# Designs tried in a protein design run: peptides against a protein of PDB entry 4N7V. Part 5

Target 1, 222 residues: chain A of PDB entry 4N7V
Amino acid sequence: TLRSITSPLVAHRLKPIRQKTKKAVVSILDSEEVCVELVKEYASQEYVKEVLQISSDGNTITIYYPNGGRGFPLADRPPSPTDNISRYSFDNLPEKYWRKYQYASRFVQLVRSKSPKITYFTRYAKCILMENSPGADFEVWFYDGVKIHKTEDFIQVIEKTGKSYTLKSESEVNSLKEEIKMYMDHANEGHRICLALESIISEEERKTRSAPFFPIIIGRKP

## One batch from the design tools (peptide; aimed at target 1 L38 Y103)

Design b1_p9_5_s2 (made by RFdiffusion4, then SolubleMPNN; from b1_p9_5, 4 letters changed)
Fold by OpenDDE base, seed 2:
Structure b1_p9_5_s2 (fold): chain B 222 residues (1-222), chain A 9 residues (1-9)
Amino acid sequence: as target 1 above (222 residues)
Amino acid sequence: SLEFPELEE
């Protein structure tokens, strides 16, 4: 099943963006829907031959073939759906479209990993918890130039000198220089706080069911 | 800026 290889994408709170590649254009619309435009070049002109329009919650996929399948010239936005559209739920999406959905999902995850959900200014750093899940990316920009980037898979450290390295195991973390451990400790504290705030705020969002509270900024740069 | 890979079918 599609669900076994990916979860429904979630594009809520993401800013509109359009990313063009050779064979496809992926967009997050103002509506927070996600579009994959499949592009074909013909006579030095690019045409959109197929469009997957995915709802912001990833659960509904609308597929259409612009201009009766002849294609529509690539523009700055997806072509409008025609009357001959197919609409699928996530669990009923034909397998032939799974790769394209996954493509959209990966794009959304990438955008989410770069979209601040919580920005927290400490005395020493700007901490940012991103929108991606599970295991949201967490970045710490120390005012002295040190940077720590935590993902579910690794921790990247950029020292003042620009020296960069990646940690993938606890043993590597434990082998850090004492100076770097201090930064890591602060990063971890900031991370914990952001996660705690996320939990609290998310609960309030659930209760109020109004406008989203995220993204938020906590504190200020000294 | 975002760098995203090509779609492969």
Scores: peptide ipSAE 0.274, ipTM 0.883, DockQ to the pose 0.917
OpenDDE base, seeds 1, 3, 4, 5: peptide ipSAE 0.266, 0.263, 0.269, 0.267; ipTM 0.881, 0.881, 0.882, 0.882

Design b1_p9_5_s3 (made by RFdiffusion4, then SolubleMPNN; from b1_p9_5, 3 letters changed)
Fold by OpenDDE base, seed 2:
Structure b1_p9_5_s3 (fold): chain B 222 residues (1-222), chain A 9 residues (1-9)
Amino acid sequence: as target 1 above (222 residues)
Amino acid sequence: EIVFPDLPE
């Protein structure tokens, strides 16, 4: 099943974006829906032959073929749906569309990993917890130039000198120079705080059911 | 900036 290989994408709170590639254009719309436009070139003109429009919660997929499959000239936004529209739930999406859905999902996940959910200014750094899940990316921009980027899979460190390296195990983290460990400790503390705040704020958001509280900025740059 | 690969076959 599709569910066994990916979860429904979640595009809530993401800003509109349009990413063009050779074969596809993927967009997050103002409505927070996600569109994959399948692009074909004909006579030096790009046409959208197929569109997957995915709801913000990823659970509904609307598929249409502009101009009865003849295609619609590529524009700055997806073409409007036509009369012949297929609508699927996530669990009923035909397998032939799974790759395209996964493509959209990966894009959304990437955008989420770059979308601040919580920005927290400490005395020493700007900490940013991103929107992606599980294991949201966490970035720490120290005011002195050091950067730490934590993901679910690794920790990237950029030192003042510009030296960059990636840590993928506890052993590597433990082998860090003492100076870097200090930055890591601060980053970890900031991360802990952001996660705690996320939990608290999310709980309040759940209770109020009003406008989203995120993204949020806590503190200010000293 | 977001760099995303093309749709795989």
Scores: peptide ipSAE 0.288, ipTM 0.896, DockQ to the pose 0.875
OpenDDE base, seeds 1, 3, 4, 5: peptide ipSAE 0.280, 0.278, 0.279, 0.281; ipTM 0.896, 0.896, 0.894, 0.895

Design b1_p9_5_s4 (made by RFdiffusion4, then SolubleMPNN; from b1_p9_5, 3 letters changed)
Fold by OpenDDE base, seed 2:
Formats: C-alpha cells, sequence, structure tokens
Structure b1_p9_5_s4 (fold): chain B 222 residues (1-222), chain A 9 residues (1-9)
C-alpha cells in the first residue's frame, strides 16, 4: 500500500512556493494544496501533460490531464482542473501515481524542514524548530557565528572559523571539544524548550480550533 | 531557496 511507504503529506502553514525541474514543477499553492505538474518539452515549448493536485492534508488527490492530454503551456501556476478529473483518496490512489505522490511528499517534507514553526531567541542564539515531522529539524544560530543544525539523523556543527562537521552518533557527540559541548548544551536546552512550547501551544490550538497559532516567535534578539 | 531533485522515473 501507499501508506506502507509514505504517510499523507502535510502542507498546512506552508508558504506558497513553486519549484521547477526538468520533468516536473511542484508547487505549494496559496490554498496550501500541493501540485505536481508533469512537464514535457515539445518544439522548444514546455507543456504540462498531467497534474496531481493534492489536498493540504494529503488525503485527497485530484488528477487531470490538461487539454485532454495534449498539454497546456507551462505557466507561472498550474493549469486549472478540467471537467474530466479523477479524484482519489490517499488509500485508493492507483499505484501508477505513487511515485509522483512520493515526489510531492518529499518536496513538502523538505519545505517543512525549512519552515520555522517556533523561533526562540535566547541570550546567545536564535533557535528555530521547523515544521517537519517526525523529528523536526532544529537550528541554532549563535550570535557569535556558531551554528548547530539538528535533524533526526544527524547533527551538523559549523564553528566560528567556518569549520563544519557532522555527528551521527552519541559517541561522536561525546567526543566533542569542551568548547563545542557548551554550544551543544545550549542548543539542546533550546531544543527542549521549543519542544515543550510546541506541545503546550499545540494543545491550546487543538482546544480553540481557530486560526493556527504557529508559526510563533518567542523572545527577541538581544 | 530550495534545491530539489527532478522527478525520478
Amino acid sequence: as target 1 above (222 residues)
Amino acid sequence: SIEFPDLPE
């Protein structure tokens, strides 16, 4: 099943973006829907031959073929759906579209990993918890130039000198120089706080069922 | 900006 290889994409709170590649254009719309436009070149003109429009919660996929499959000239936005559209639920999406859905999902996940959910200013750093899940990216920009980027898979450190390295195990983290450990400790504390705030705010958001509370900014740069 | 690979097929 599609669910066994990916979860429904989640594009809520993401800003509109359009990313063009050779074979596809993937967009997050103002509506927070996600579109994959399949692009073909003909006579030096790019045409959209197929569009997957995915709901913001990833659960509904609308597929259409512009101009009855002849294609629509590539523009600055996806072509409007035709009257002959196919609508699928996530669990009923034909397998032939799974790769394209996964492509959209990966894009959304990437965007989420770069979309601030919580910005928290400490005395020493700007901390940012991103929107991606599980294991949201967490970035710490120390005012002195040190940067720590935590992902589910690794921790990247950029020192003041510009020296950068990646840590992939606890052992490597434990082997850090004491100076760097201080930054890591602060980063971890900021991370803990952001996660705690996320939990609290999310709970309140759930209760109110109104406009989203995120993204939020806590504190200010000194 | 975001760098994203082409559609794999």
Scores: peptide ipSAE 0.350, ipTM 0.910, DockQ to the pose 0.883
OpenDDE base, seeds 1, 3, 4, 5: peptide ipSAE 0.345, 0.344, 0.347, 0.345; ipTM 0.909, 0.910, 0.910, 0.909

Design b1_p9_6 (made by RFdiffusion4)
Pose (drawn by RFdiffusion4):
Structure b1_p9_6 (pose): chain A 222 residues (1-222), chain P 9 residues (1-9)
Amino acid sequence: as target 1 above (222 residues)
Amino acid sequence: DLDLPDFPD
């Protein structure tokens, strides 16, 4: 059953983005709702045959077929719903559409992995904690020129040269120049600080009923 | 554009 494989998507605090493609148009609206529009081409013009719209919390799914000859003319914004529409909860979503919800889930998870939650400016680097929690990606751009990309699985180092390599395990990073560890440790301290900063602020957010406390930009680029 | 697989039919 859907929910065997996937969890409801989270599109909160994400910026509006629209993505055209040969098959469909997947987007995130200003209301932070995820919209998936299936697209067909006819008479040198594009038609829409199905629209999936998913709530910001991913719990509510609305699907409408503007069933008509020629479908729906493709525009820059999602079309208004027709009358032959549908609405399901996440658990009550039919066996159909499951391939499409999973696609939307990946789309959102990809956007989050590139959406800054906390931006921290150190003496030596620009630190960014991303949105894809738990275990969000951590990116460090040293003013010195070195780039470090931290994942739950990976550590990625891009030296000033452009010489790039990936370090997966604790043993792999220990196989190191005892100078690059400074970049590694400074980035890890920055990661420690951002995870700490995120916790005490999101804790105050649960104490409140206001506009989101994210994203944050801390300090300034010297 | 983001890198995604082909959309399911």

Design b1_p9_6_s1 (made by RFdiffusion4, then SolubleMPNN; from b1_p9_6, 3 letters changed)
Fold by OpenDDE base, seed 5:
Structure b1_p9_6_s1 (fold): chain B 222 residues (1-222), chain A 9 residues (1-9)
Amino acid sequence: as target 1 above (222 residues)
Amino acid sequence: SLDLPEFPE
């Protein structure tokens, strides 16, 4: 099943963006819907031959073939659907579209990993918890130039000199210089706080049924 | 612009 290889994409709270690649254009619309435009080149002109429009919660997929399948010239936004459209739920999406959905999902996850959910200013750094899940990216920009980027898979450190390295195991973390460990300790504390706040705020959202609270900014740059 | 891989063949 599709669910066994990916979960429904979640595009809530994401800003509109359009990203062109060679054979596809992916977009997040103002409505927070996600579009995949499949592009074909003919006579030095690019045409959109197929469009997958996915709801913000990932559960509904609308597929259409512009201009009766003849294609529509690539523009700055997806072409409008015509009468010949197919609508599927996530669990009923034909297998032939799974790869395209997965591509959309990867795009959304990438955008989410770049989208701040919580920005927290400490005495020493700007901390940012991103929207992606599980294991949201966490970035710490120290005011003195040091940067730490935590992902589910690795920790990247950029020192004041610009020296950059990646840590993928606890042993590597333990081998860090003491001065770098101080930055790591601060980053970890900021991370803990952001996760705690995320939990508290999310719970309040659930209780109040109010408009989304995220993204939020806590504190000010000193 | 994002570092998005090309659509797979």
Scores: peptide ipSAE 0.269, ipTM 0.898, DockQ to the pose 0.725
OpenDDE base, seeds 1, 2, 3, 4: peptide ipSAE 0.268, 0.262, 0.266, 0.267; ipTM 0.900, 0.899, 0.901, 0.898

Design b1_p9_6_s2 (made by RFdiffusion4, then SolubleMPNN; from b1_p9_6 with D6E D9E)
Fold by OpenDDE base, seed 1:
Structure b1_p9_6_s2 (fold): chain B 222 residues (1-222), chain A 9 residues (1-9)
Amino acid sequence: as target 1 above (222 residues)
Amino acid sequence: DLDLPEFPE
């Protein structure tokens, strides 16, 4: 099943963006819908041959073939759908479209990993919890130049000297120099606080059923 | 720009 290889993409709270590649253009629209435009070149002109438009919650996929399948010239936005439109739910999406959906999902996940959900200013650093899940990216920009980037898979450290390295195990973390360990401790504390705030705010959102509270900024740069 | 890989097809 499609669900076995990817979850429905979630594009809520993401800003519009358009990313062009050789064979595809992926976009997050103002509506927070996601579009995959499959591009083919003909006579030095790029044409959109197929469009997957995915709802913001990832559960509805609308597929159309511009200009009766002949293609529509690539523009600065997806072409409008014509009369021949197919609509699928996530669980009913034909297998032939799974790769394309997965591509859209990867794009959205990438955008989410770079989209601030919570920004928290401490005395020493700007901490940012991103939108991706599970295990949201967490970045700490210390005012003195040190940077720590935590992902689900690794921790990247950039020291004041510009020296950069990646940690992939607790053993490596424990082997850190005492100086950098202080930064890591602060980063971890900021991370904990952001996660706690996320939980509290999310619960309030659920209770109130109001507009999204995120993204949120806590504090200000000293 | 994002480090989005090319679509394989």
Scores: peptide ipSAE 0.208, ipTM 0.879, DockQ to the pose 0.724
OpenDDE base, seeds 2, 3, 4, 5: peptide ipSAE 0.203, 0.204, 0.204, 0.206; ipTM 0.873, 0.878, 0.877, 0.875

Design b1_p9_6_s3 (made by RFdiffusion4, then SolubleMPNN; from b1_p9_6 with D1M D9E)
Fold by OpenDDE base, seed 1:
Structure b1_p9_6_s3 (fold): chain B 222 residues (1-222), chain A 9 residues (1-9)
Amino acid sequence: as target 1 above (222 residues)
Amino acid sequence: MLDLPDFPE
């Protein structure tokens, strides 16, 4: 099943963006819907031959073929759907579209990893918890120039000198220089606080069923 | 630009 290889994408709270690759253009629309435009070149002109439009919650996929499959010239936005439109739920999406959905999902996940959910200013750093999940990216920009980027898979450290390295195990973290450990400790504390805030705020959102509270900014740069 | 690879097909 599609669900066995990916979860429904979630584009809520994401800002509009459009990125072109050679064979595809991916977009997040103002409506927070996600579009994958499959592009082919003919006579030095790029045409959109197929469009997957996915709802913001990832559960509805609308597929259409511009101009009856002849294609529509690539523009600054997805072409409007024609009368021949197919609509699927996530669990009913034909297998032939799964890879394209996965591509959309990867795009959205990447955008989410770059989208601030919580920005927290401490005495020493700007901390940012991103929107991706699980294990949201967490970035710490120390005012003195040190940078720490935590992901699900690794921790990247950029020192004042510009020296950069990646840590992939706890043992490596434990082997850090004492000076760097201090930065890591602060980063971890900021991370904990952001996660705690996320939990509290999310619970309030659930209870009130109000408009999204995120993204939020806590504090200001000193 | 995001580090998104091209669609394989």
Scores: peptide ipSAE 0.360, ipTM 0.927, DockQ to the pose 0.769
OpenDDE base, seeds 2, 3, 4, 5: peptide ipSAE 0.358, 0.355, 0.356, 0.356; ipTM 0.927, 0.926, 0.925, 0.926

Design b1_p9_6_s4 (made by RFdiffusion4, then SolubleMPNN; from b1_p9_6 with D1S D9E)
Fold by OpenDDE base, seed 1:
Structure b1_p9_6_s4 (fold): chain B 222 residues (1-222), chain A 9 residues (1-9)
Amino acid sequence: as target 1 above (222 residues)
Amino acid sequence: SLDLPDFPE
């Protein structure tokens, strides 16, 4: 099943963006819907031959073929759907479209990993918890120039000198220089606080069923 | 732009 290889994408709270590649153009619309435009070139002109439009919650997929499959010239936005459209739920999406959905999902996940959910200013750093899940990216920009980027898979450190390295195990973290450990400790504390805030705020959102509280900014740069 | 690979063939 599609669900066995990916979860429904989640594009809520994401800002509009359009990313062009050679064979596809992916977009997040103002409506927070996600579009995958499959592109083919003919006579030096690019045409959109197929469009997958996915709801913000990832559960509804609308598929259409512009101009009856003849294609529509690539523009600055997805072409409008024709009268011949197919609408599927996530669990009823034909297998032939799974790869395209996965592509959309990867795109959204990438955008989410770069979309601030919580920004927290400490005395020493700007901390940012991103929207991606599970294991949201966490970035710490120390005011003195040190940078730490935590992902589910690794921790990247950029020192004042510009020296950059990646840590992939706890052993490597433990072997850090003492001065770097201080930065890591602060980063971890900021991370903990952001996660705690996320939990609290999310719970309030659930209870109130109101408009989203995120993104949120806590504090100001000193 | 994002570091998104092209849609594979």
Scores: peptide ipSAE 0.334, ipTM 0.915, DockQ to the pose 0.739
OpenDDE base, seeds 2, 3, 4, 5: peptide ipSAE 0.334, 0.332, 0.328, 0.333; ipTM 0.915, 0.917, 0.915, 0.917

Design b1_p9_7 (made by RFdiffusion4)
Pose (drawn by RFdiffusion4):
Structure b1_p9_7 (pose): chain A 222 residues (1-222), chain P 9 residues (1-9)
Amino acid sequence: as target 1 above (222 residues)
Amino acid sequence: VELPEIELP
């Protein structure tokens, strides 16, 4: 059953983005709702045959077929719903559409991995904690020129040269120049600080009923 | 309908 494989998507605090493609148009609206429009081409013009719209919390799914000859003319914004529409909860979503919800879930998870939640400016680097929690990606751009990309699985180092390599395990990073560890440790301290900063602020957010406390930009690029 | 792989700009 859907929910065997996937969890409801989270599109909160994400910026509006629209993505055209040969098959469909997947987007995130200003209301932070995820919209998936299936697209067909006819008479040198594009038609829409199905629209999936998922709530910000991913719990509510609305699907409408503007069933008509020629479907729906493709525009820059999602079309208004027709009358032959549908609405399901996440658990009550039919066996159909499951391939499409999973696609929308990956789209969102990809966007969150490139969405800054906390931006921290150190003496030596710009630190960014991303939105894809838990275990969000951590990116460090040293003013010195070195780039460090931290994942739950990976550590990625891009030296000033452009010489790039990936370090997966603790043993792999220990196989190191005892100078690059400074970049590694400074980035890890920055990661420690951002995870700590995120916790005490999101704690105050649960104490409140206001506009989101994210994203944050801390300090300034010297 | 088979959808393509996701690529962001």

Design b1_p9_7_s1 (made by RFdiffusion4, then SolubleMPNN; from b1_p9_7 with E7V)
Fold by OpenDDE base, seed 2:
Structure b1_p9_7_s1 (fold): chain B 222 residues (1-222), chain A 9 residues (1-9)
Amino acid sequence: as target 1 above (222 residues)
Amino acid sequence: VELPEIVLP
């Protein structure tokens, strides 16, 4: 099943963006829908031959073939759907479209990993919890130049000198220099706080059913 | 934010 490969993408709260590659253009629209335009080049002109328009919650996929399948010239936005539109639920999406959906999902996940959900200023650093899940990215920009980037898979450290390294195990974390451990401790504390606040705010957001509370900024740069 | 390019397989 598609679900065994990927979960429905979630594009809520993401800013509009458009990224072009050789084979496709992927966009997050103002509506927070996600569009994958499949691009073909013919006679030095790029045409959109197929469009997957995915709802912001990832559960509805609308597929259409611009200009009756002849293609529509690539523009600065996806072509509007006209005729022969197919609509699928996530669980009913034909297998032939799974890779394209996965592409959209990966793109959205990447955008989410770069989209601040909570920005928290401490005395020593700017902490940012991102939108991606599970295990949201967490970045700490210390005012003195040290940077720590936590992901589900690794921790990246950039020291004042510019020295950069990646930690992938607890043993590596434990082997850090004492001075760097201090930064890590602060980063971990900031992370804990952001996660706690995310939980609290999300619960309130759920209760009020109002406009989204995120992204939020807590504190200010000293 | 600048994102790395993702290539459709």
Scores: peptide ipSAE 0.054, ipTM 0.788, DockQ to the pose 0.141
OpenDDE base, seeds 1, 3, 4, 5: peptide ipSAE 0.052, 0.052, 0.053, 0.053; ipTM 0.786, 0.788, 0.788, 0.788

Design b1_p9_7_s2 (made by RFdiffusion4, then SolubleMPNN; from b1_p9_7 with V1I E7V)
Fold by OpenDDE base, seed 2:
Formats: C-alpha cells, sequence, structure tokens
Structure b1_p9_7_s2 (fold): chain B 222 residues (1-222), chain A 9 residues (1-9)
C-alpha cells in the first residue's frame, strides 16, 4: 500500500514555493495544496503533461492532464484543471502515481524541515523548532557562531572555527569535548522548552479551532 | 530549499 511507503503529506502553514527540476515542477500553493507538474520537453519547449494536485492534508489527490493530454506550456504556476479530472483518496491512489506522490511528500518534508514552527531566543542562542514530523528538526544558532542542528537521525555541530561534524550515536555525543557539551546542554534545554511549548500551544489551538497559532516567536535576540 | 533530482515514471 501507499501508506506502507509514506504517510499523507502535510503542507499546512507552509509558505508558497516552486521548485523546478528536469522532469517535474513541485509547488506549494497559496492554498497550501501541493502540485507536481510532470514536464516534458518538445521542440525546445517545456510542457506540463500531467499534474498531481494534492490537498494540504495529503488525503486527496486530483490528477489531470492539461490540454487533453497534449500538454500545456510550462509557466510560473500549474495549469488550471479543466475536464477529465480524476480524484482519489490517499488510500485509493493508483499505484502508478505512488512514486510521484512520494516525490511530493519528500519535497514537503524537506520544506517542513526548514520551516520554523517555534523560534525561541535564549540568552545565548536562537533556537528553532521546525515543522517536520516525526522528530522535528531543531536548530540552535549560538550568537558566538556555534551551530547545532538536531534531526531525528543525527546531530550536526558547527564550531566557531567552522569545523563541522555529525554525531549519530549517544557514544559520540558522550565523547564530545567539554566545551561543546556546554553548547549541547543548552541546545537540549532549548529543545525541551520548544517541545513543551509546542504541546501547550497545540492544545490551545485545538480547543479554539481558530487561525493557526504557529509559527511563533518566543523572546527576542538580546 | 532544493531536492535532489528524482527520476519519475
Amino acid sequence: as target 1 above (222 residues)
Amino acid sequence: IELPEIVLP
């Protein structure tokens, strides 16, 4: 099943963006829908032959073939759907479209990993919890130049000198120099606080059913 | 933000 490969993408709160590659253009629209335009080149012109438009919650996929399948010239936005539109739920998406959906999903996840959900300024650093899940990326930009980037899979450290390294195990974390451990401790504390705030704010957001509270900024740079 | 090139069917 598609679900065994990927979960439905979530594009809520993401800013519009458009990325062109050789064979596809992927966009997050103002509506927070995600569009994958499949591009073919013909006579030195790029045409959109197929479009997957995915709802912001990833659960609905609308597929259409511009201009009756003849293609529509690539523009700065996806072509509008016309006739012969197919609409699928996530679980009913034909297998032939799974790879394209996965492409969209990966794009969205990448964008989410770079989209601030919570920005928290401490005395020593700018901490940023990102939108991706599970295990949101967490970045700490210390004002003195040190950077720590935590993901679900690793921790990247950039020291003042520019020296960069990646930690993938607790053993490696424990082997850090004491000076770096201090930064890590602060990063971890900031991370804990951001996660706590996320939980609290998300609960309030759920209760109010109002406009999204995120992204938020807590504190200010000293 | 940039994804690596992915070959699509």
Scores: peptide ipSAE 0.046, ipTM 0.779, DockQ to the pose 0.148
OpenDDE base, seeds 1, 3, 4, 5: peptide ipSAE 0.041, 0.041, 0.041, 0.045; ipTM 0.759, 0.758, 0.760, 0.777

Design b1_p9_7_s3 (made by RFdiffusion4, then SolubleMPNN; from b1_p9_7 with V1E E7V)
Fold by OpenDDE base, seed 2:
Structure b1_p9_7_s3 (fold): chain B 222 residues (1-222), chain A 9 residues (1-9)
Amino acid sequence: as target 1 above (222 residues)
Amino acid sequence: EELPEIVLP
């Protein structure tokens, strides 16, 4: 099943963006819907031949073929759904569209990993917890130039000298120089705090069923 | 149908 490969994408709170490649254009719309436009080139002109429009919660997929399948000239936004429209739920999406959905999902996840959910200013650094899940990215920008980027898979460190390296195991983390461990300790503390705040705020958001509380900024740069 | 690599600028 599609569900065994990926979860429904979640585009809530994401800012509009449009990424063009040779064969596809992927967009997050103002409505927070996600569109994948499949592009073909003919006579030096690009045409959109197929569009997958996915709801912000990822559960509804609308597929259409612009201009009766002949294609519509590529523009700065997806063409309107006018021809050969099909609507599917996530669990009823035909297998032939799974790869395209996965593409959209991966794009959204990437955008989420770069979208601040919580910005927390400490005495020493700007900490940012991102929107992606599970295991949201966490970035720490120390005011002295050190940067730490934590993901579910690795920790990247950029030192003052510009030296950069990636840590993928606890052993490597434990082998860090003492000076770097101090930065890591601070980063971990900031991370813990952001996760705690995320939990608290999310719970309040759930209870009130009001407008989204995120993104939020805590503190200010000293 | 090959989809392009996802790259954010």
Scores: peptide ipSAE 0.061, ipTM 0.808, DockQ to the pose 0.895
OpenDDE base, seeds 1, 3, 4, 5: peptide ipSAE 0.060, 0.050, 0.052, 0.060; ipTM 0.809, 0.778, 0.779, 0.809

Design b1_p9_8 (made by RFdiffusion4)
Pose (drawn by RFdiffusion4):
Formats: sequence, structure tokens, C-alpha cells
Structure b1_p9_8 (pose): chain A 222 residues (1-222), chain P 9 residues (1-9)
Amino acid sequence: as target 1 above (222 residues)
Amino acid sequence: VDLPDLSLP
């Protein structure tokens, strides 16, 4: 059953983005709702045959077929719903559409992996904690020119040369120049600080009923 | 309907 494979998507605090493609148009609206529009081409013009719209919390799914000859003319914004529409909870979503919800879930998870939650400016680097919690990606751009990309599985180092390599395990990073560990440790301290900063601020957010406390930009680029 | 692979700019 859907939920066997996937969890409801989370599109909160994400910026509006629209993505055209040969098959469909997947987007995130200003209301932070995820919209998936299936697209067909006819008479040198594009038609829409199905629209999936998912709530910000991913719990509510609305699907409408503007069933008509020629479908729906493709525009820059999602079309208004028709009358032959549908609405399901996440758990009550039919066996159909499951391939499409999973696609939308990956789209959102990809966007969150490139959405800054906390931006921290150190003496040596710009630190960014991303949105894809838990275990969000951590990216460090040293003013010195070195780039470090941390994942729950990976550590990625891009030296000033452009010489790039990936370090997966603790043993692999220990196989190191005892100078690059400074970049590694400074980035890890920055990661420690951002995870700590995120916790005490999101704790205050649960104490409140206001506009989101994210994203944050801390300090300034010297 | 088969959908394409995801990418971002």
C-alpha cells in the first residue's frame, strides 16, 4: 500500500518553482502546494490531460480531469479545477496515481536538498544547512576556494585546484593530508553550530504561532 | 504514463 514505500511529502518553506518537460509540468506554487500536470501535444500545441495537486503537508491530494476534447491548454500557471474533480487523504489515495505521488515526493525532496535553511558566515567560509531533514545536506564554501559537501552518507571535497574526490567513511577521511583536516574540522564545527542553532530556534517556533523562523542568514560575508 | 528523470538547474 502507498505508505509502504513512501511518506507524505513536505513542501513547507519552499520557494515557487516551475519545471517544464517533454511529458509533464511539475511545480510548487506560492501557496506551497505541489502541482503535477500531465501534458500532451496536439496540433503543434500542448494539452493537459490530468492535474494532481498535493497539499503542503502532503496529506491532501486533489485530482481533476478537465475531461473535454483537446484537454486543457497549457499555460504558465496551473488551471482552475473543473467539476469532475476528486479529493483523497494520503492513506485513501487509490492504487492509481501512486507512481505519480512518488514522483512528486522525489521532486520535493530534491528541491529541499537545495533549499537553504540556515546560512552561517564564519571567518573562513560560508556554511549552509539545507532543508531536507532529517540529516540534511551541509555545504561549505570557503572563501579560500575549497568546497565541502556533507551528506548523511558522503563527504565531498573540492580543492582550490578543482581536484575533486569523495570520502565515504571515517577510515576514508582519516586517509588525509593533516592540513585538509582543518577544512574538514572547521566545516564539522560549522555543521555542529548550525544543527545546534536550528534546534533552539525551531524549539521557540513550536512555542509560537507565527510566520516561519526559516530560512535564516547569520553573520555577513567579510 | 512514463515520466522523465528529475533534474534542476

Design b1_p9_8_s1 (made by RFdiffusion4, then SolubleMPNN; from b1_p9_8 with D5E)
Fold by OpenDDE base, seed 4:
Structure b1_p9_8_s1 (fold): chain B 222 residues (1-222), chain A 9 residues (1-9)
Amino acid sequence: as target 1 above (222 residues)
Amino acid sequence: VDLPELSLP
């Protein structure tokens, strides 16, 4: 099943963006829907041959073939659906479209990993918890120039000198110089606080059923 | 945001 290889994409709270490659254009729309446009070149002109429009919650996929399958000239936005529109739920999506859905999902996850959910200013750093899940990226920009970037898979450190390295295990973290450990400790504390706040705010958001509370900024730069 | 090229059959 599609669900066995990916979860429904979640594009809520993401800003509109459009990225073009040779064979495809992927977009997040103002509506927070995600579009994958499949592009073909003919006579030195690019045409959109197929469009997958995915709902913000990833559960509904609308597929259409612009201009009766003849293609529509590539523009600054996806072509409007006209004829031959198919609508699928996530669990009913034909296998032939799974790869394209996965592409959209990966794009959304990447965007989410770069989209601030919580910005937390401490005395020493700007901490940012991102939107991706599970294991949201967490960035710490220390005011003195040190940067720590935590992902589910690794920790990247950029020192004041510009020296950069990646840590992939707890043992490597434990082997850090004492000076760097101090930064790591602060980063971890900021991370803990952001996760706690995320939980509390999300619960309140659920209870109030109001407009999204995120993204949120806590504190201010000293 | 940098995403690899989509390889389609």
Scores: peptide ipSAE 0.051, ipTM 0.799, DockQ to the pose 0.182
OpenDDE base, seeds 1, 2, 3, 5: peptide ipSAE 0.050, 0.050, 0.050, 0.049; ipTM 0.796, 0.795, 0.795, 0.797

